# Ledger of designs, part 25: peptides against a protein of PDB entry 5VZU

Target 1, 271 residues: chain A of PDB entry 5VZU
Amino acid sequence: GRTLEDIFHEHMQELILMKFIYTSQYDNCLTYRRIYLPPSRPDDLIKPGLFKGTYGSHGLEIVMLSFHGRRARGTKITGDPNIPAGQQTVEIDLRHRIQLPDLENQRNFNELSRIVLEVRERVRQEQQEGGHEAGEGRGRQGPRESQPSPAQPRAEAPSKGPDGTPGEDGGEPGDAVAAAEQPAQCGQGQPFVLPVGVSSRNEDYPRTCRMCFYGTGLIAGHGFTSPERTPGVFILFDEDRFGFVWLELKSFSLYSRVQATFRNADAPSPQ

## One batch from the design tools (peptide; made by RFdiffusion4, then SolubleMPNN)

Design b1_p10_5_s4 (from b1_p10_5, 6 letters changed)
Fold by OpenDDE base, seed 5:
Structure b1_p10_5_s4 (fold): chain B 271 residues (1-271), chain A 10 residues (1-10)
Amino acid sequence: as target 1 above (271 residues)
Amino acid sequence: SEMEKLLRKP
């Protein structure tokens, strides 16, 4: 039977062939689209813009980072044989911060996986609950045909009296222990290391991170077959660097800001 | 399958 190694080797050969075919097509037919940089907002986690990302066997790709309320999005500007250009490679939920453990426990992939899967389950529950509230609100606008109910007569109900028994029920105010919002220490970055068995293109990644968020990454087979959103961790290192840990792939992508200034790259003001 | 997952890439 084919070994796992044989299947991986064949898949890598196919990937190389597909890359060769796609690169050879660039000489024959190119569609050019102007890319506009997203407008920056004061509340953006970092300045939006172009980042150079590492995608393992794909190499270096260009991703546009943009912010959409409490979500961040990475959109592929360059495509590959698995995920075409214009796809959202990563979607980050800025509502769901990931707390990394201490540096020793960060080496444990199973611990990181546990933390992320617990957050994933919370996100699913919130989506189910919010979906029910949105569904019930639309059902009640049945047209109440106002059938004219006939004028039944005013029966004089009698004036029964004032009995004033003061029920004493001293409901003790249950101390709502306000879950102390642990102050978002936006301050000093925490030590960061990849879990054992997470593949990086190189060991040259920042060893300190500011904060982490739950996110999903898009994966697909060759030719964008069987696309799926997989759980992951967005790692903010600094203003110009972030990472994404692909849990199911056991891989890490490092993204670094493209420092090139583009003239006339700002989006036209919405008219 | 687990194999099909291993063949998918970002």
Scores: peptide ipSAE 0.499, ipTM 0.903, DockQ to the pose 0.197
Fold by OpenDDE base, seed 4:
Structure b1_p10_5_s4 (fold): chain B 271 residues (1-271), chain A 10 residues (1-10)
Amino acid sequence: as target 1 above (271 residues)
Amino acid sequence: SEMEKLLRKP
C-alpha cells in the first residue's frame, strides 16, 4: 500500500516538476500586466503596498496589501504551484481584533486555537444574522394597501391611589472596587512569540507586535485544487512588517515591505 | 481527507 512517506515523496516530486515547468515557461510565454499601488487612505491601518512574504517551501513571494473599509487583503503578485498569482492569499477582518495572551500562554498553540476559533464562530453568526436581515428586507415590498382600520377608543382604566410606606433600609454601599481597566498602554507593543509547533521559515521575526486581527488564508493542493479558506491571525508588527499564522497548517508567514521606490506606480487618480 | 489537508499549502 502507499505509505505516508511514499505519498510525501510523490508530492515533493510533483512540486519540483511543477516548479521546473513554471520556470521553463518564462522563456516562451509571458503576459505582462501593469500593477498599480493602491492609493493610501487616512483610515488605513498601515500604508498599503508591496510586501515580500515567506511561504515555507515556496520561498519568497510578492503580496500586495490593500485596505477595503473594515477589511484588509493580501493579493499574490507572484504565484506558486498551489496558489496562483492574483488570488487573495489572506483576508483580514479589521472588526475582529485578536487579543493575544501573555507571553507564556502565547507558546500554547491550543490557547491560540481556542481564541481564533471563538472569533471565527462570532464571525459566522454575524454573517448568518446579516444574511437573514438582507433576505427579509426584500420580501416586504408587496404593496399591501393596508386599509386604515378605524381607531376604536380604548377605555380610560381608572386611577387607583395612594399608599406611601417609606421603608428606610440603609444598606451600606459595598465598595465595588472598580477593577481599574489598565489603560491599554497605547505606546509599547505587546511581547510576541510563535506557539510551540508553529513552523517558521526562520526565527528572525519581530518579538513585539502592535495588534492582531482575525483573518482567513487561502490554501490549495497542487494546481489550485480544492481551494479552502482557513482561519488565521494577522499580526501587525510595525509600519513595514506583518505576519500571518495559518492555524490549520501550523505555519507562520512573515511579510516585509518592499523598500524599492517605484516611479509612476501610483494608481491614476479616479477622474 | 486529513491527508489532503496535509498536502495543501498557502
Scores: peptide ipSAE 0.481, ipTM 0.894, DockQ to the pose 0.201
Fold by OpenDDE base, seed 1:
Structure b1_p10_5_s4 (fold): chain B 271 residues (1-271), chain A 10 residues (1-10)
Amino acid sequence: as target 1 above (271 residues)
Amino acid sequence: SEMEKLLRKP
């Protein structure tokens, strides 16, 4: 029978062949499209723009980071044999912050997996609840015939009745356990390490992170077959660097800002 | 399959 090693070897050969075929077509037919940089907004988590991402066996790819209210999106500018250009490689839910454990427990992949899957279940529940509220609100407003209510007469203003005593009903204030909004510790970066068994292209990733969010990453087979969004963690390191942990793949992608300035890359003003 | 998942990439 084929060993796991044989299957991986054949898959890597196919990947190399696909890359070769795609590069050999660059002389035949290219569609050129201008890419616009997203405008920066004050509420953006970091400046949007082009990032160089590490994609394991694919190598380096260019991703556009953009912000869309409470969502961030990574869009592939360069494609690969699995995920073509223009696909949303990552979608980040800025509503769902992930709290990383201490540095010792960050080494445990199962702990990170537990935390991410708990957040995934909350996101799923919120999507189900929001789907129900949108369904019930289309109650049949039948045409209420506006029957003209007759003008009832001005009844007169009768007098000042007296002095009824204040009853002291001392209702105990039920302790509404205010769900302690964990103060957004926005200020201090925490020590960061990849879990044991998460593959990185290199060990040169930031060892301190600012904050983490739940996200989904797009994965597919060769030729964009069986595309699926898988759970992951967006890790903000600094203004110019973020990471994504692909939970199911046990892999880490590091994204670093492209420092190049482009002329005429700003989105045209909406006319 | 679990194998198909192992062959998918981001």
Scores: peptide ipSAE 0.505, ipTM 0.905, DockQ to the pose 0.201
Fold by OpenDDE base, seed 2:
Structure b1_p10_5_s4 (fold): chain B 271 residues (1-271), chain A 10 residues (1-10)
Amino acid sequence: as target 1 above (271 residues)
Amino acid sequence: SEMEKLLRKP
């Protein structure tokens, strides 16, 4: 029978062939779409922009990081044989911070898996609860034909009644010291290591991370077949670097900011 | 299949 190794070898040959075909077609027919850099917002976790990502066998790809309220999104600018350009390679839930354990327990893949799957279940529950509230509210506004009751003209005018008692009660405005939510302290970076059995393209990843969030990564077969969102961990290292742990794939992608400046790449102001 | 999962990539 075919070994797993044989199947992986055939799959890798197909992947290389597909990459070769796509690259060879660039001279024949290209569709161009303008992309804009997202505007930076004060509440953005880091500056949005272009990142170079490592995708194991795919190599180096360009991803646009953007922020959408409590969600972050990595969008492929470069496509590959599995995931086309313009797809959301990663989607990060900034509501669901992942607390990594100590460095010893970070090596345990099953511990990371447990933590991520617990957060996944919470996200699923929140989606079910929020879906139920949105469904019940729309049903009952049957169109009550409000019959046009006629325009009776009632005119009446005047009465000025008087009295002026100036009760002074000087209730002191209790200073509701709005506890300024201390901007979530950019926590002192914690030691970071990949779990045993998580593959990285290289071992040259930051060994300290600022924070982690739950996210989902898009995976597909060749030609974007059977696309699925898989659970993972977004790891913020610094202003210019983040990672994504693909939990089901047991793989890690490192993303580093593209330091190039672009002319006329700013998003047009909403007119 | 488990095999199809192994062949899917990001």
Scores: peptide ipSAE 0.482, ipTM 0.896, DockQ to the pose 0.199

Design b1_p10_6_s1 (from b1_p10_6, 7 letters changed)
Fold by OpenDDE base, seed 2:
Structure b1_p10_6_s1 (fold): chain B 271 residues (1-271), chain A 10 residues (1-10)
Amino acid sequence: as target 1 above (271 residues)
Amino acid sequence: SEMRKTLVKP
């Protein structure tokens, strides 16, 4: 029977072959697409833009991070043998925060898996409930033939007069001391460590994170075969770095902002 | 499975 080693060698050979095919195709026909940076919005979790990702076997990849209301998306700018360019490599649900446990319990992969799968189940329930409300609302507007109720006559109700003096009721403005809800100190990053058995390319990842969110990542076989979305965790480290934990793959991808200042990378104003 | 991790990637 094929050993895991045989399968790994075949996979590596196929990966090398596909990389060679891609590079050889570039020599024959380079299609350049201009990339426009998404406009930044005030409500964006961080500035949208280009990030360089480190994916386990594929090397460095470029991902565009963009915000779409309560969702974030990572779109592949660089394709690989598994996921082509233009695919949404990650979709983040900014409604569903992941609360990481303490640093000791963060080492437990099963604990992270439990937390993520519980959030996944909530997301699934919300999608089912929202699907039902959209379905029931369309059924019951049968055309009520609005019978033309007859035009009852315009009774000219009379012009009664003017003089209601404004009483100056000087109601003292009670100083409702609006307890300034101290903006929740979203600023203290929590200690962060990868669970045991989660592979990172580099041990050099941020050891403190700002916040985490539920998300899904796209995975596929070579040639974009059997594409599926798998559960994961988006980890915001800072303004320029985020991670994604691929739960089923037990892998971590670190993304760092491309610091290159692109002149004229702004989308043309919609005319 | 380890086989799935080998065959499918992000």
Scores: peptide ipSAE 0.285, ipTM 0.850, DockQ to the pose 0.248
Fold by OpenDDE base, seed 5:
Order: structure tokens, then sequence, then C-alpha cells
Structure b1_p10_6_s1 (fold): chain B 271 residues (1-271), chain A 10 residues (1-10)
């Protein structure tokens, strides 16, 4: 019977063959698209731009990081056999911060999985509730044909009935002590380690992170077959480095800023 | 889990 190792070996051979086919096609047909760097905004979590990412068996890929209100997006600039160029490899929800536990509990994959899946369920509930409010608001603009209802006569106002005594039941309002959201210590990095059984291409990743957010990553089979979004964790290390933990894949991708300066790479001002 | 890693990639 095929071992798990045989299946991994066959898959790796297929990936190498597909990479060879895709790279060999560049000799015959080149399509050029100009890439513009996103404009930086003051409220951006870090400067947007190009990052080199590690995708395990895919190797090094170029991703554009951009900010869109309360969302960040990683867009593939380079494609691979699974996910083509121009796809959003990661989508980050900047409303849903992930709090990592202490360093000992960070090694527990099940603890990270619990935390991420709880946030995923909250995001799903918020989407369902917001979808219902948007749906009900559109249905009620049926044209009220104002049929002129005839003026039926003014029946007389009957009299004020008497003074029912207010019972003084002074139920003390229990002070719901709003648990003061501890001000997110935005400045102090926390110790960071990958959970046991999460694969990294290299063990050379930052051992301190600033903050983490819930996100989704795009995964697919060869030729972009059966594409789906899987839950993950965006880890901000510093201004030039972030990571993504692919929870279901038990893998980690490290992204480092491309330090090259590009002349005339800014988007044209919207006229 | 491991079979899924062989069928789909990021």
Amino acid sequence: as target 1 above (271 residues)
Amino acid sequence: SEMRKTLVKP
C-alpha cells in the first residue's frame, strides 16, 4: 500500500515537474503587468509593500502586503502550481487580535487551535448578524400605493381614569463592572515560539512578536483546484517581518520586506 | 491532516 512517505514523495516530484513546466513556458510567452506599490497611510499597521515569503516546498515567493481599513491582504506577485499570481494568499482581520499564551503554552498546538477556532466562530456570528440587518432593510420598499382612505369621523376622547399608586420596588441596579479591557500594551514584544508539530522551512524566525491577528489563508490543489480559505494566525514581528501560521496545514510562512527601492513604483494618483 | 497537506498547498 502507499505509505504517507510515498504520497509525500510523489507530491514533491509532481511539484518539481509543474514548476519546471511553468518556468519553461516563460521562454515562449511573456505577459507583463505593471505593479504599483500601495500608498502608505498613517493608520497602516506597518508600511505596505513587497515581502519575500517562504512557502515550504514552493520556496521563496513575492507577496504584496496592503491595508484596506480593518483588513490586511497579502497578494501573490509570484504564482506557484497551487495558487496563481494575483490571488490573495492571506486575508487578515485587524479587528480580531489573537492573544498568545505564555511561552510554555505556545508550544501546545491544541491551545493555539482552540484560540483561533473560537475567534473564527465569533467572526462567523458577526457575519451572519450583519448579513441579516442588510437583508431586512432592502425588503420593505414595496411601493405603498397610498390609497386615499376616506375621512371617518372624529370619535370623542374618553376621560382620564384615576391615580394608580407607584409601588417603590427599589431594585438596586447591580453595577455590571465592565471588565476594563486592559489597554493593549502595543509596544512590548512578547516571547514567541512555534507550536510543536508546526513545520517551518528554517528555525530562523524571530523569537519575539509585537501582536497577532486572526486571518485566513488560501489553499488549493495543483492547477488551483478546490480553492478554500483556512484559518490561521498573522504574527507581526517588526516593521519588516511578519509570519502566518497555517493552522490546518500545521505550517509557518515567514515574510521579510524586500529592501530594494523602486523608482516610479507608486500608484498614479486617482484622477 | 497529513493527507490534506499532500493534496493542497498555500
Scores: peptide ipSAE 0.351, ipTM 0.864, DockQ to the pose 0.263
Fold by OpenDDE base, seed 1:
Structure b1_p10_6_s1 (fold): chain B 271 residues (1-271), chain A 10 residues (1-10)
Amino acid sequence: as target 1 above (271 residues)
Amino acid sequence: SEMRKTLVKP
């Protein structure tokens, strides 16, 4: 039978061949589409823009990071044999922060997997609850016929009465020791390491992270076959660097800001 | 499965 190594080798050969075919076909007919940079907003987690991502076997790709309220999106600007350009490679839920454990427990892939899957189930529950409220509201506009039924009467009166007793009961104030959630000092990142068995293209990733969030990544076979969203972790390192842990793939992608300035790249203001 | 990780990429 074919070994996992044989299957991997054949897949890598096919990937290289497809990449070569796509890159060589650019000489015949190109459709150019203008790309606009997302406008920056004050509430954006970091400045939106172009990032150079590492995708293991695909190599280097360009991703646009944009913010959409409580969500962030990474959109492929460059496509590959699996995921075409214009697809949302990552979707980040900024409502669902992931707290990484200590550095020792961060090495445990099963611990990270547990944390991510618990958040995934919460996100799924919230989506089910919000889906029920939207469904029930449409049904009840039955035409209530206007029947004019009549004017029945006034009945008035009565008045009583006063009494006042003032019972004292002096229940002691239980000292609710408010566990002061130490405001996570917004400036000091936590130590960061990839779990054992998560592959990176290189070991040159930041060893300190600011924040982590739940996210999903888009994965597919060659030719965008069987596309699906897989759970992962968005890791904010700094203003110019973020990562994504592809949990099911056991891979890590590092994204670094493209420092190039583009003339006339801003979206036209909505007139 | 490990086979799925070889055939499906981001």
Scores: peptide ipSAE 0.340, ipTM 0.860, DockQ to the pose 0.227
Fold by OpenDDE base, seed 4:
Structure b1_p10_6_s1 (fold): chain B 271 residues (1-271), chain A 10 residues (1-10)
Amino acid sequence: as target 1 above (271 residues)
Amino acid sequence: SEMRKTLVKP
């Protein structure tokens, strides 16, 4: 029978062959599409734009980050053998912040997995509830027959009863030492480390993050076979860097802003 | 499985 090693070897050969085929196809036929940068909005978490992403064995890819209300989207500008260009590689739910534990507990993959799966379940519940409200609202356009209001009777006002005395008992005010909620230092990023067993292409990732959000990533087999969305964590490091932890894959992708200024890349103003 | 992580990629 084929060993796991044989299957991995065949798969690596297929990846190399696919890369060769794609490269050779570019020599024969190039399709050019103009891409506009997304307009920046005041409420955008960071400036939208082009980011250079690391996708392990695929290499370096270009992703467009854009904001859509309470959602962010990473769209592949470059494709690979698994996910073609124009696909949404990541979808971020900006309503569902992930609170990372302390640095010691961040090394525990099972702890991160628990936190992410608990948020995933909340997102599923909210989608089910919102789906029911949208379904029930369309059915009840039945004609409101104006049923006449029946005259409910005047129930009488019962009486005044009396005096009971004020017992004084002077219980001492126990000083509830209000644990001063240390003001969340809004300015200093949290220490960040990848969990043990999460693979990164480069170990040179930021060791401090500003905030994290729940998200889903698109994964597929070769030729975009069996595409599915898997749970993950969007990590905002700074204005120019973010990451995505692919939970099921146990992998990390780092994205860095493309610093090139593009002339005439702004979207035309809506007329 | 570990095989799925190798065959299915982002």
Scores: peptide ipSAE 0.338, ipTM 0.851, DockQ to the pose 0.249

Design b1_p10_6_s2 (from b1_p10_6, 8 letters changed)
Fold by OpenDDE base, seed 4:
Structure b1_p10_6_s2 (fold): chain B 271 residues (1-271), chain A 10 residues (1-10)
Amino acid sequence: as target 1 above (271 residues)
Amino acid sequence: DEMRKLLYKP
């Protein structure tokens, strides 16, 4: 019977063949599209732009990171045999922060899975509640007949009244204990390690992260078959590096900023 | 699980 190893070898051979076919097509038919860099906004988590991602068996891919209010998006600039160019490889919910446990508990994949699935369920509940409020409001615009409002009159101006004295009520200044806004610690990032059994392309990933968010990642079979959004964790390491943990795949992708400067790459101002 | 990790990629 086919072993898991046989299936793996067949799948890897198919992946190599598909890559070869796509590469060979470049000699015969190329369509060029201009890509514009997203404008930077002051509220962006990091500067938007191009990142080089590591996708295991796919190798190196280019992803555009962009910010859309309380969401971030990774869009594939390069496609692969599973996910074509222009697809949103990752969607990040900047409302739903993931709190990583201590380093000992970060090694437990089941603990990370629990934390992420709890956030996923909250996001699902919020979407259901917000969907109901938008539905009920449309119904009851019955035609209010325009009955003519009558013109009733200009009544007058009355007068004067007087000098009320300034009472000196010396209300004691209640000590408003200014709840010390704990300065958002521009803190030393928290220690970071991948859970046991999460595959990385290499062990060379940052061991400290600034913050994490709930996100979803797009996965598919060869030829973009049965595409599905799966839960994951966006990990911000620094201004130039982020990661994504694909929970269902038990894999990690590292993204590093493309340091190249592009002339005339800014999006035209919306007229 | 294992088959999904094998056949589906990001």
Scores: peptide ipSAE 0.430, ipTM 0.917, DockQ to the pose 0.251
Fold by OpenDDE base, seed 1:
Structure b1_p10_6_s2 (fold): chain B 271 residues (1-271), chain A 10 residues (1-10)
Amino acid sequence: as target 1 above (271 residues)
Amino acid sequence: DEMRKLLYKP
């Protein structure tokens, strides 16, 4: 029977062949599209722009990070044999923060998986609830005939009446101890380590993270076959670095800002 | 499925 190693070897051979085919197409008739950098907004988690990402066997890819309200998106600028250019490689839900455990428990992949799958289930529930409210509101505007109710006029003014007494009832306000949302410690990064069994192309990733969020990553077979979004963790390290943990794949992608400046790359002002 | 993890990539 074919071993997992045999299947992996054949898959890697196919991947290499597909990469060779793509590189051999650069002399063919190509359609060039201008890429515009997203404008920076004050509420953006970090400056949007181009990032150099690591995709294990794919190597280095260029991803554009952009912010869309409470969502961030990584869009592939370079494609690979699995995911074409222009696809949203990652979608980040900035409403759903992932709280990493302590450094010891971060080594446990099952703990990270549990945390992320619990958040995934909450996201699914919120999407189902928001879908129901949009459906019920359209039904019942029957045309209520506006009957013209008449103009009755009356004027009268007057009277003053005065007195009554100040009942003191001193009901003790029960101290609803508002669970103090621990102020997001905006300053001190949390120690960070990849779980055991999560593959990284490079062990040179930041060992401190600022924030983590729930996200989904796009995965596919060769030739963009059976594409699906899988659960993952977006890890913000700093202004210029983020990561994505692909839970199902047990892999980590590190993204580092492209420091190059481009002329005429700003989006045209919306006229 | 371990096969899926081998064949699918981001």
Scores: peptide ipSAE 0.442, ipTM 0.919, DockQ to the pose 0.251
Fold by OpenDDE base, seed 2:
Structure b1_p10_6_s2 (fold): chain B 271 residues (1-271), chain A 10 residues (1-10)
Amino acid sequence: as target 1 above (271 residues)
Amino acid sequence: DEMRKLLYKP
């Protein structure tokens, strides 16, 4: 019978062959599409732009990070044998922060899985509730009968003016010391470690993170077969680095900003 | 589970 090892070897051979085919196409007629960098917005979690990712089997990939209100998106600029270019490799819900446990409990994959699956269920509930409110609001356009209620002209003016008194009461404005909500300290980075059994290409990931968010990652078989969105964790390390934990795959991808400056890479202003 | 991790990639 085919062993797990046989299946792995067959899959790796197919992956290598597909990579070879794709790379060999660069010598042929290609369709080129200009990529524009998203404009930076003040509310963007970090500057949008190009990031280089490393997937263990895929090698070096380029992802565009962009912000869309309370969502972030990673779009593949480079395709691979599994996920083609232009696909949304990650979708991040900036409404749903993931609170990582202490460093000891971060080693527990089941704890991280629990936290993420609880957030996934909340996201699902919010989507169901928001779908119901949008449905019920349309029903009550009962025909407002346009009853033409008449024009009655009532005029009258009258004047009266009375006097009353000056009471002084000089109540001291108690200094409500508005506790300046300390701008949520762009906090001392929380200690970060991957759970046991989460694979990384190397251990050269940041050991502190600024914040984490719930997200979904796109996974597929070779040739973009059976694509699905799986739950994961977006980890912001700093302005130039983020990670994604793929829960179902038990894998981690590190993304680092492409430091190259591109002239005229900005999106044309909508004329 | 293990087959999925083998065959499905991001």
Scores: peptide ipSAE 0.431, ipTM 0.919, DockQ to the pose 0.251
Fold by OpenDDE base, seed 5:
Structure b1_p10_6_s2 (fold): chain B 271 residues (1-271), chain A 10 residues (1-10)
Amino acid sequence: as target 1 above (271 residues)
Amino acid sequence: DEMRKLLYKP
């Protein structure tokens, strides 16, 4: 039978061939589309923009990071044989922070997997509950046939009776101390290490992270075959660097800001 | 697991 090594070798040969075919298309007439940088917002976790990402066997790719309320998105600017350009390579849920354990327990892949899958289940439950509320709200617009209730005459019932003493039922307003969600302090960076068995193309990744979030990453076979979103961890290192841990692939991608200034890259004002 | 790593990429 084919060994795992044989399958890996065949797959790597196919990947090289596909890369050669795609690069050979650059010698042909291409349609170029201008890409605009997303406008920065005060509430953005970091400045949006272009990042150079590492994608294992794909090498270096360009990803646009953008913010959309409580979500962040990484969009491929460069495509590869698995995931085409314009696809959302990562979707980050900024509502669901991942708390990494201590540095010793961060080496345990099963512990990281447990933490992420628990958050995934919460996200799934919230989506089901919010889907039910949105579904029930649409059903009650049955057409109220406004039957014209006939104008029965205003009998002038008389005014006077005075004296009902208001009982002072001093219902103490229970101070529902709204537990002020402590603004997630942009805490001191914590020590960071990849779990054992997570592959990185570059071992020179930041060893301290600011915060982590739940996210999903898009994976596919060659030619964008059977694309699916898999659970992962977005890791913010600093203003110019983030990572993504692909749990199912046991891989890590490091993204570094493209420091080049682009003229005329601002999005046109929404007219 | 290993087959998924081989067949699927980000």
Scores: peptide ipSAE 0.433, ipTM 0.919, DockQ to the pose 0.248

